# Ledger of designs, part 136: peptides against a protein of PDB entry 5TUV

Target 1, 107 residues: chain A of PDB entry 5TUV
Amino acid sequence: KEVIDRLRYLKAEIEDLELKERELDQQKLWLQQSIKNVMDDSINNRFSYVTHEDICNCFNGDTLLAIQAPSGTQLEVPIPEMGQNGQKKYQINLKSHSGPIHVLLIN
Target 2, 107 residues: chain B of PDB entry 5TUV
Amino acid sequence: AQECQNLEVERQRRLERIKQKQSQLQELILQQIAFKNLVQRNRHAEQQASRPPPPNSVIHLPFIIVNTSKKTVIDCSISNDKFEYLFNFDNTFEIHDDIEVLKRMGM

## One batch from the design tools (peptide; made by RFdiffusion4, then SolubleMPNN)

Design b2_p22_1_s2 (from b2_p22_1 with E5K Q7I E8K L11I E15K)
Fold by OpenDDE base, seed 3:
Structure b2_p22_1_s2 (fold): chain B 107 residues (1-107), chain C 107 residues (1-107), chain A 22 residues (1-22)
Amino acid sequence: as target 1 above (107 residues)
Amino acid sequence: as target 2 above (107 residues)
Amino acid sequence: EEEEKEIKEFIEKNKKFLNYTL
């Protein structure tokens, strides 16, 4: 009947969508590896930087901190808590596993 | 039938995931293009200047930018090996990754 | 509470960076 035919149609469509999703997953993996290879290239790595001017052109009027760290560095922003003086504390935690972290005051 | 409804919900869920994955792939493509453009810009600029920029005048990838009010008090504690950083802010801040910065730069 | 609202907005703006890897 119509219900049985609809069920068969939906099952077939879902199977096609599963195939499409797997294709996209493989494309993502390939592209991520491609990006990594491009960034790890010695020439590209040498020129993979921005300037103070670049940052100031993107952001202005406030204090700007630039934090450079090795790839794989972990960044955490915990839920703000109340300090001893009754003031909320907003935090950034950084943990590197492969090298030092560098902080620059831009503005 | 209930079975048809369940499959239609699953179908819609998969369609939404596919849409999200397509968007993520587009972002990765743009990221790779932006990085290549950045490298090309910097390589050309250094050729024109006939020297590399001073080491502390540039921010190497990967990095983040923290933007906060000029009135915000920032305290920083670091480990002896410079692998761990804790930033405390007495007010809110915004974080921007290098990918967003490159977009804002028009790369 | 106004401060709670500010915290909520802060978390939402930095949602991407709650647990981020460079």
Scores: peptide ipSAE 0.599, ipTM 0.906, DockQ to the pose 0.872
Fold by OpenDDE base, seed 4:
Structure b2_p22_1_s2 (fold): chain B 107 residues (1-107), chain C 107 residues (1-107), chain A 22 residues (1-22)
Amino acid sequence: as target 1 above (107 residues)
Amino acid sequence: as target 2 above (107 residues)
Amino acid sequence: EEEEKEIKEFIEKNKKFLNYTL
């Protein structure tokens, strides 16, 4: 039957797609580790920064805060709620586990 | 047949997942390239200046940028060890990670 | 309200950072 042939074709294609998906998963893991290694390199780490000018060129006219923290620092932006005084609570929570957090006012 | 339709749905789902994974992989590649370009730029700049930048003039990775109106009032509560930060804003803000900043910089 | 709309837009813009790790 044409249906049987179609079923066989689809099953074979799905098997090929499974292989492709696993390949991509492995490539992702490899690349993530590669990026980590490159960033953790002592020379690269020494030069892994942006300037105030860089930030000012990317953003205009507003108050800009730069928050530098160790890798692994947890960032949370809770859903805004109304305060008891009717003030909206827009918040950022930061928790570092390995070192201090540094805040710079750019403008 | 119902089985054929089920397999076609499964095939399409797998194709979409593969497409998403390919896109994610491309983004990781771009991140790695951007980082390498940043390092090269900074190395060259420091060589030309014959000195490193002042320590408080640069933002080391990883970081985030918070952008808000100049009218926004920002309150910051800091733990004694500077490992925990709570920012309160009386208005909305936008957050941009270092990856996005590097993209905006054209790295 | 306009306020609710603003909050929704805020959440949407910062959805990536609801729970983010540096």
Scores: peptide ipSAE 0.595, ipTM 0.907, DockQ to the pose 0.858
Fold by OpenDDE base, seed 1:
Structure b2_p22_1_s2 (fold): chain B 107 residues (1-107), chain C 107 residues (1-107), chain A 22 residues (1-22)
Amino acid sequence: as target 1 above (107 residues)
Amino acid sequence: as target 2 above (107 residues)
Amino acid sequence: EEEEKEIKEFIEKNKKFLNYTL
């Protein structure tokens, strides 16, 4: 009896958790679409930028590069490997599909 | 029973997954709020200045920030495909996305 | 050993960007 009752309880709880998980999945999809819509709005897009001062206030002491690219641009950081001269290769690969990439030196 | 143990493991797995999804949802909410605040700030700033910022003085979303030592040598090359960029660094670097930058800005 | 450690730390810090989309 005790084992059977425990099984029934666990199955019921798992069912409730499945419902909760599906609810969260739907909320995520809705919010992702909402964010996209807000960012794609013409007025919002016009003002969707940060300044050099903003970046300098967030980071100190090092060289800062800002790389702006179209949405959907692919960014890859390969695992560092030994180069031809025995130097490790630290690289960033960028592949855009819809427009140019812009690079700015901040400091 | 073994079946009870299996269901308890499954329940715990689902609980952890739900917790992760809740956290991810909260991050998306904060992202949307931060973006709206950024837009509002920039609109107000341009109104006060009675002009838009100079084109090369701002970084438009989406973007990434690359942080590296002041001693790091950076080479940038464009591939045969004009949409592909390769950055080579002689030392390590850190990357930060626009979402993190907005957080650091207090948006 | 130090170089290996540095590489490992580099990978860990940039793991989010191994394959990222803007």
Scores: peptide ipSAE 0.590, ipTM 0.905, DockQ to the pose 0.835
Fold by OpenDDE base, seed 2:
Structure b2_p22_1_s2 (fold): chain B 107 residues (1-107), chain C 107 residues (1-107), chain A 22 residues (1-22)
Amino acid sequence: as target 1 above (107 residues)
Amino acid sequence: as target 2 above (107 residues)
Amino acid sequence: EEEEKEIKEFIEKNKKFLNYTL
């Protein structure tokens, strides 16, 4: 009896949690679309930038590269492998589909 | 019963997933707010200056920031496909996306 | 191995960007 009651309770709770999870999934999709719409707006897109100073204020010391690319550009950082000279190769692969990639040296 | 234990584990798993999804949703909300604040800042700045910033002085979204030692040698190769870029580093680096940058800027 | 440790740290720091879309 006690076990059966516990099973009923757990099953009901799991069903409620499934509904909650689906609700959150829908909210995420809605918000992602909202963000996309805001960013794709002509006025917002015109002003969607940071300055050299902004970057310098966020980071100090080392060499900073800024890589600007179109939305949807794929970025891949492979696991470092041994190069021909026995040195580990640290790499970034970028694949754009809609426009040029622009690289800026910040410092 | 074993079934009861299995359902309790499943319940806990779902609760954790919901918690993670709630956190991710909050991050998206913050991202949207940060972007709107960025746009407002830039609009105000350009209104005050009565001109847009110089083209090479700004980094348009989306972008990434790569941070590496000043001693790091960086090579960039463009593949036969003009949209594909390969960056080679002789040492380690760190990547930061535009979302993190906006957070660091206090947007 | 120190190099192995460095590689592991590198992977951990850039885990978010192993496969990322801008």
Scores: peptide ipSAE 0.597, ipTM 0.904, DockQ to the pose 0.853

Design b2_p22_1_s3 (from b2_p22_1 with E1S E4K E5K Q7I E15K)
Fold by OpenDDE base, seed 2:
Structure b2_p22_1_s3 (fold): chain B 107 residues (1-107), chain C 107 residues (1-107), chain A 22 residues (1-22)
Amino acid sequence: as target 1 above (107 residues)
Amino acid sequence: as target 2 above (107 residues)
Amino acid sequence: SEEKKEIEEFLEKNKKFLNYTL
C-alpha cells in the first residue's frame, strides 16, 4: 500500500515536471525569437557593434583576431593533428551562407 | 520496489534538466539586456560625436574573438567559394563569442 | 603524451566552439 501510494505520487509529480519542462522549452523559443527580432531591427542593427577599445579592455597581451560574419555562419574546430613536416595544425573552419566574412587584427 | 526507484531517478533527472533550462533562460535574458545596453551606448556616443564611427574601427555583431600567442603564425585562406574560410594556427588558441565579450564589457 | 595532453586541454578550452553557429 505504501509503495503503491508512493508510485502514484511520483507519477503525478513527473507529469507536472513534464509540463514545466515544456513550458521552459516554449519560453526559450519565444525568447530566442525575441532576441532575433531585436537584433534584426534596422535601428538596433545599425548600432550593434563593439570597438577596438572594447576588445582590448576585455583581453590583454596576446594576438587578437576579430572575425565578423553573418548570422548563421558555421564554425568548426577540428581535432588538432600533426601536419606534414611535424607542424602542429590547429584550425578554424568558417562557412558563411549569406555574406562575406570580415577579419580584423586587434593588437 | 524497483519501479519506485526508477521513477525517483527519473524525477531527479527531470528536476536537473529543469534547473539547467532555467539557467539557460536566465543567460538569454542577460544577453538581450546586454545587447540593448550596447545599442544605447553606441547611439549615445554617435549622437555626441554627430557622426558614425569609421567602418574599420568597429566590429559588428555577430563576431568571435580568437586569442593566441604573439608567436603564433596565422594563415588564412578562402577555399571553394568566397564564403568559406580556413584559419591555420601553428599553436593553440582560445575562442570567445560576442556574448562573452559583452559580459566582460559589463553590458 | 604531453602533446596529447595539450590537445585535450585545447579541446576542453574550446569545447563550446567545436561546432558553433554565429
Scores: peptide ipSAE 0.603, ipTM 0.904, DockQ to the pose 0.879
Fold by OpenDDE base, seed 1:
Structure b2_p22_1_s3 (fold): chain B 107 residues (1-107), chain C 107 residues (1-107), chain A 22 residues (1-22)
Amino acid sequence: as target 1 above (107 residues)
Amino acid sequence: as target 2 above (107 residues)
Amino acid sequence: SEEKKEIEEFLEKNKKFLNYTL
């Protein structure tokens, strides 16, 4: 009976946790949509930018490349390989579907 | 007994997922706040300057930042598909998204 | 090898971006 009671308790708690998890999932979806709406607003979109100074203040003095692309652009970093000449190959692949990609050298 | 143990493992798994989802939700809230603060900052700055910033002096969202050594050689090529870009580096690099940048900016 | 280690560290640092959508 003690084992049975423990089983009942655990099952009931798991059910409550399932409800909580679904609640959090719904909240996430709502917030994601809210963020999208805020970013897509015409006024907000006009002012949705950072400056070169902002970037320089965030990172140390190495080469900084800024790549702006449309939302939904796919970014891939393939597994690095040695080139035929023994040169290291580190790559970034970008695929945009809705507009141009812009590249800025910060420093 | 074994069934109880299985349910206890499941309960713990669900608790951890809930914790992760709560953290992710908080992160999204902070992202939205940071974005709103960014927009407000930029609106105020443009009002003070009585003009928008030069077009090539700002990076519009969404974007990524690539950080690499000053000695790193960077090559960029565009495929026959005008929306596909390939960046080649002869050394390692680090990528940061706009979300991280806004955090580092203290927005 | 040291090169292999460097590659592994590189991938780990950029794990979020190995397959990412803006």
Scores: peptide ipSAE 0.602, ipTM 0.906, DockQ to the pose 0.865
Fold by OpenDDE base, seed 4:
Structure b2_p22_1_s3 (fold): chain B 107 residues (1-107), chain C 107 residues (1-107), chain A 22 residues (1-22)
Amino acid sequence: as target 1 above (107 residues)
Amino acid sequence: as target 2 above (107 residues)
Amino acid sequence: SEEKKEIEEFLEKNKKFLNYTL
């Protein structure tokens, strides 16, 4: 039957797709580690920065706040709520584990 | 047959997952390229200037950029453990990570 | 409400940062 042949084909294709998916998963893990290693390199780390000019060229017209924190710092934006006096409450929560957080006002 | 249809659905699901994983992998590759280009740019710039930039003139990775209105009032508080930061905004803001900034910079 | 809409838009714009790790 054509149906039987189709079933066999689909099963074989699915098996090939499983292999492909595992390959991609491994490549992702490898690349993530590679990126980490490159960024953690002492020479690269020395030059891993942007300037105020860079930021100003990317954004305009508003207040720009730069927040630098150690890798692994947790950032949370809670659901906004009304404050006690009717003020809008928009927040950013940061939790650092390995060093200080540095804040810069760009403009 | 129902079995054939089920396998076709599974096949399509796997194909979509593979496509998503491929795109994610491409984004990681672009991140690595952008970082390498940033490092190269900065090394060249410092060589030409014969000095590093002033410490407060640059933003080291990792960082985020917060964009908000000029009228937005921003308050920052630090927890007792000094590892937790709370930023309060009286209006909406938009966050951009360093990856997006590098993209906007054309790195 | 207008406020609800603003909140929803805010959350959508910052969706990837609701819970983020640097």
Scores: peptide ipSAE 0.603, ipTM 0.907, DockQ to the pose 0.857
Fold by OpenDDE base, seed 3:
Structure b2_p22_1_s3 (fold): chain B 107 residues (1-107), chain C 107 residues (1-107), chain A 22 residues (1-22)
Amino acid sequence: as target 1 above (107 residues)
Amino acid sequence: as target 2 above (107 residues)
Amino acid sequence: SEEKKEIEEFLEKNKKFLNYTL
């Protein structure tokens, strides 16, 4: 009886957790769509930018590159390898499908 | 019993997933708030200045920031249409997305 | 090696961006 009762209890709890998980999934989808709608709004899009000063205040002392690209642009960082001359090679690959990529040197 | 143990493992797995999903939802909420605050800030600033900022003085979303040492040598190869970029660094770098930047800005 | 460790730390710091979409 005790084992059977424990099994029933656990099954019921798992069902409740499954419902909660599905609720969270739906909330995520709704919020993602809401964010997209807000960002795609013409007025919001016009003002969706940061300044050089904003970036400089967030990062200190080093070389800063800003890369602006269309939504959906693919970014890849391959596993670093040694070059032929023993030089370390760290890379960033970018591929846009909808428009040009813009690079700005901040400092 | 073994059946009870299996269900308890499944229960714990679901609880952890729920916790992760709750955290992800909070991040999305913060992203939306940060974006709205950014737009409001920029609208107010342009109203006070009675003009938009110069085109090359701002970084439009979406963007990434690459941070590296001032001693790092950076080479860039660009396609003719500027749709593909290959960056080569002789030292390590860090990438930050626009979401993280907005957080650092206190938006 | 120290170099291998540096590479691993680099990858860990940029884990989110190994395959990323803007």
Scores: peptide ipSAE 0.604, ipTM 0.906, DockQ to the pose 0.881

Design b2_p22_1_s4 (from b2_p22_1 with E4K E5K Q7I E12K E15K)
Fold by OpenDDE base, seed 1:
Structure b2_p22_1_s4 (fold): chain B 107 residues (1-107), chain C 107 residues (1-107), chain A 22 residues (1-22)
Amino acid sequence: as target 1 above (107 residues)
Amino acid sequence: as target 2 above (107 residues)
Amino acid sequence: EEEKKEIEEFLKKNKKFLNYTL
């Protein structure tokens, strides 16, 4: 009886958790769409930027590059390897599909 | 029983997954709030200045920030495809997305 | 060996961006 009762309880709880998980999945999808809509709004898009000062306030002491690219641009960092002549090879690959990439040196 | 143990493991797995989804949802909420605050800040700033910022003084979303040593040599090349960019670094770097930047800005 | 450790730390720091979409 005890084992049977425990099984019934666990199955019922798992069912409740499944419902909760589905609820969270739906909320995530809704919020993702909401964010997209807000960012795609013409007025919001016009003001969707940060300044050089903003970046400098967030990061100190090093060289900072800002790379602006269209939404959907693919970024890849390959596994670093030793290049020819033993030079370190650290890379960033960018592939855009809908527009140009802009690079700014901040400091 | 073995069946009870299996269900208990499944229950715990689901609980952890739900917790992760709740955290991800909270991050999306904060992202949306941060973006709205950014837009509001910029609108107010442009109103006070009675002009938009210079084109090359701001970084439009979406963007990434690359942070590297001041001694790092950076080379940028455009591939045969005008939408593909390759950055070469002779040393390590760190990448930060616009979401993290907005967080650091206190948006 | 030191170089391998540096590479490993580099990958760890940039894990989110090894394959990322803006």
Scores: peptide ipSAE 0.617, ipTM 0.909, DockQ to the pose 0.865
Fold by OpenDDE base, seed 4:
Structure b2_p22_1_s4 (fold): chain B 107 residues (1-107), chain C 107 residues (1-107), chain A 22 residues (1-22)
Amino acid sequence: as target 1 above (107 residues)
Amino acid sequence: as target 2 above (107 residues)
Amino acid sequence: EEEKKEIEEFLKKNKKFLNYTL
């Protein structure tokens, strides 16, 4: 039957797609580790920064805060709520486990 | 047949997942390239200046940028060890990670 | 309410950062 042939074709294609998906998963893991290694390299780490000018070129007209923190620092933005005084409460919570957090006012 | 339709749905789902994974992989590649370009730029700039930038003039990775109106009032509460930060804004803000910043910089 | 819309837009813009790790 044409249906049987179609079923066989689809099953074979799905098997090929499974192989492709696993390949991509492995490539992702490899690349993630590669990026980590490159960033953790002592020379690269020394030069892994942006300037105030870089930030100002990317953004204009507003107050800009730069928050530098160690890798693994947790950032949380809770759902905004109104304060009892009617003030809007937009918040950022930061928790570092490995070092201090540094805040710079750009403008 | 129903079985044929089920397999076609599964095939399509797998194709979409593969497409998404390919896109994610491409983004990781771009991140790595951007980082390498940043390092090269900074190395060259420091060589020309014959000195490193002032320590408080640069933002080391990883970082985030918070963009808000100049009218926004920002309050910051800091733990004694500077490991925990609470930022309060009386208005909306937008957060950008270092990856996005590097993209905007054209790295 | 306009406030709810603002909050929704805020959350949409910062969706990536609602629970984020540096």
Scores: peptide ipSAE 0.618, ipTM 0.910, DockQ to the pose 0.863
Fold by OpenDDE base, seed 2:
Structure b2_p22_1_s4 (fold): chain B 107 residues (1-107), chain C 107 residues (1-107), chain A 22 residues (1-22)
Amino acid sequence: as target 1 above (107 residues)
Amino acid sequence: as target 2 above (107 residues)
Amino acid sequence: EEEKKEIEEFLKKNKKFLNYTL
């Protein structure tokens, strides 16, 4: 009896949690679309930038590269391997589909 | 019963997933707020300026920042496909996305 | 191996970006 009651309770709770999870999934999709719409707005797009100073204030010391690319550009970091000359090779692969990639050296 | 234990595990699993999704949703909300604040800042700045910022002085979204040692040698190659870029580094690097940058800027 | 550890740390730091879309 106790086990049966516990099973019934757990099953009901799991069903409620499934509904909650679906609700959160829908909210995420809605918000993602909202963000896209805001960013695609002509006025917002015109002002969607950071300055050289902004970047310098966020990071100290080392060499900073800024890579600007169109939305949807794919970025891949392969597992580092030793080069033919025994030199370590760390790589970034970028694949754009809709426009040019622009690279800026910040410092 | 074993079934009761299995359902308790499943319940806990779902609770954790919901918690993660709630956190992700909050991050998206913050992202949207940060972007709106960025746009407002830039609009205000340009309204006060005699001209828009020079093209090479700003980084348009979306972008990534690559941080590496000043001693790191960086090579960039463009593949046969003009939209594909390969960056080679002789040492380690760290990547940051525009979302993180906006957070660091306090947007 | 020290190099293996470095690679592991590198991958850990850039885990988010191993396969990323802008």
Scores: peptide ipSAE 0.619, ipTM 0.907, DockQ to the pose 0.879
Fold by OpenDDE base, seed 3:
Structure b2_p22_1_s4 (fold): chain B 107 residues (1-107), chain C 107 residues (1-107), chain A 22 residues (1-22)
Amino acid sequence: as target 1 above (107 residues)
Amino acid sequence: as target 2 above (107 residues)
Amino acid sequence: EEEKKEIEEFLKKNKKFLNYTL
């Protein structure tokens, strides 16, 4: 009796969780589309920027590169390897499909 | 019973997925809020200045920030495809996206 | 190996960006 009741309860709860998960999936899709719409708005796009000061206030003591690229640009960081001359080889690969990539040295 | 235990495991898996999805949704909400706040800030600032910022003084979204030691040697090359960029570093670096930057800015 | 450890830490720090889309 107790086991049967527990099984029934668990099955019912799992069903409720399935519904909840689907609800969250739909909410995510809705919010992603909302964000896209907000960012694609001409007025918002015009003002969608940060300043050098903003960046400097967020980071201290190091060399900062800002890389601006079109939405959809692919970024890859390969597994680092040792170079031929014993030099460490750390890389960033960028592939844009729709426009130029801009690099700014912040400090 | 084994069936009860199996369902409890499944229940727990679903609960964890839901928890992850809730966290992701929260991050998207914060992202949207941060972006809207950024736009409002910039609109207000430009209104007060009665002009847009100089083109090279701002970083438009989307962007990434690369942070590395001041001693790190950085080489940048453009591939045969003008939309491909390769950055070479002789030491480690850390990447931050625009979303994280907006968070650090308190947006 | 120190180099292996450094690489591991590097990858850990940049996990989000190993394959990323702007």
Scores: peptide ipSAE 0.619, ipTM 0.909, DockQ to the pose 0.877

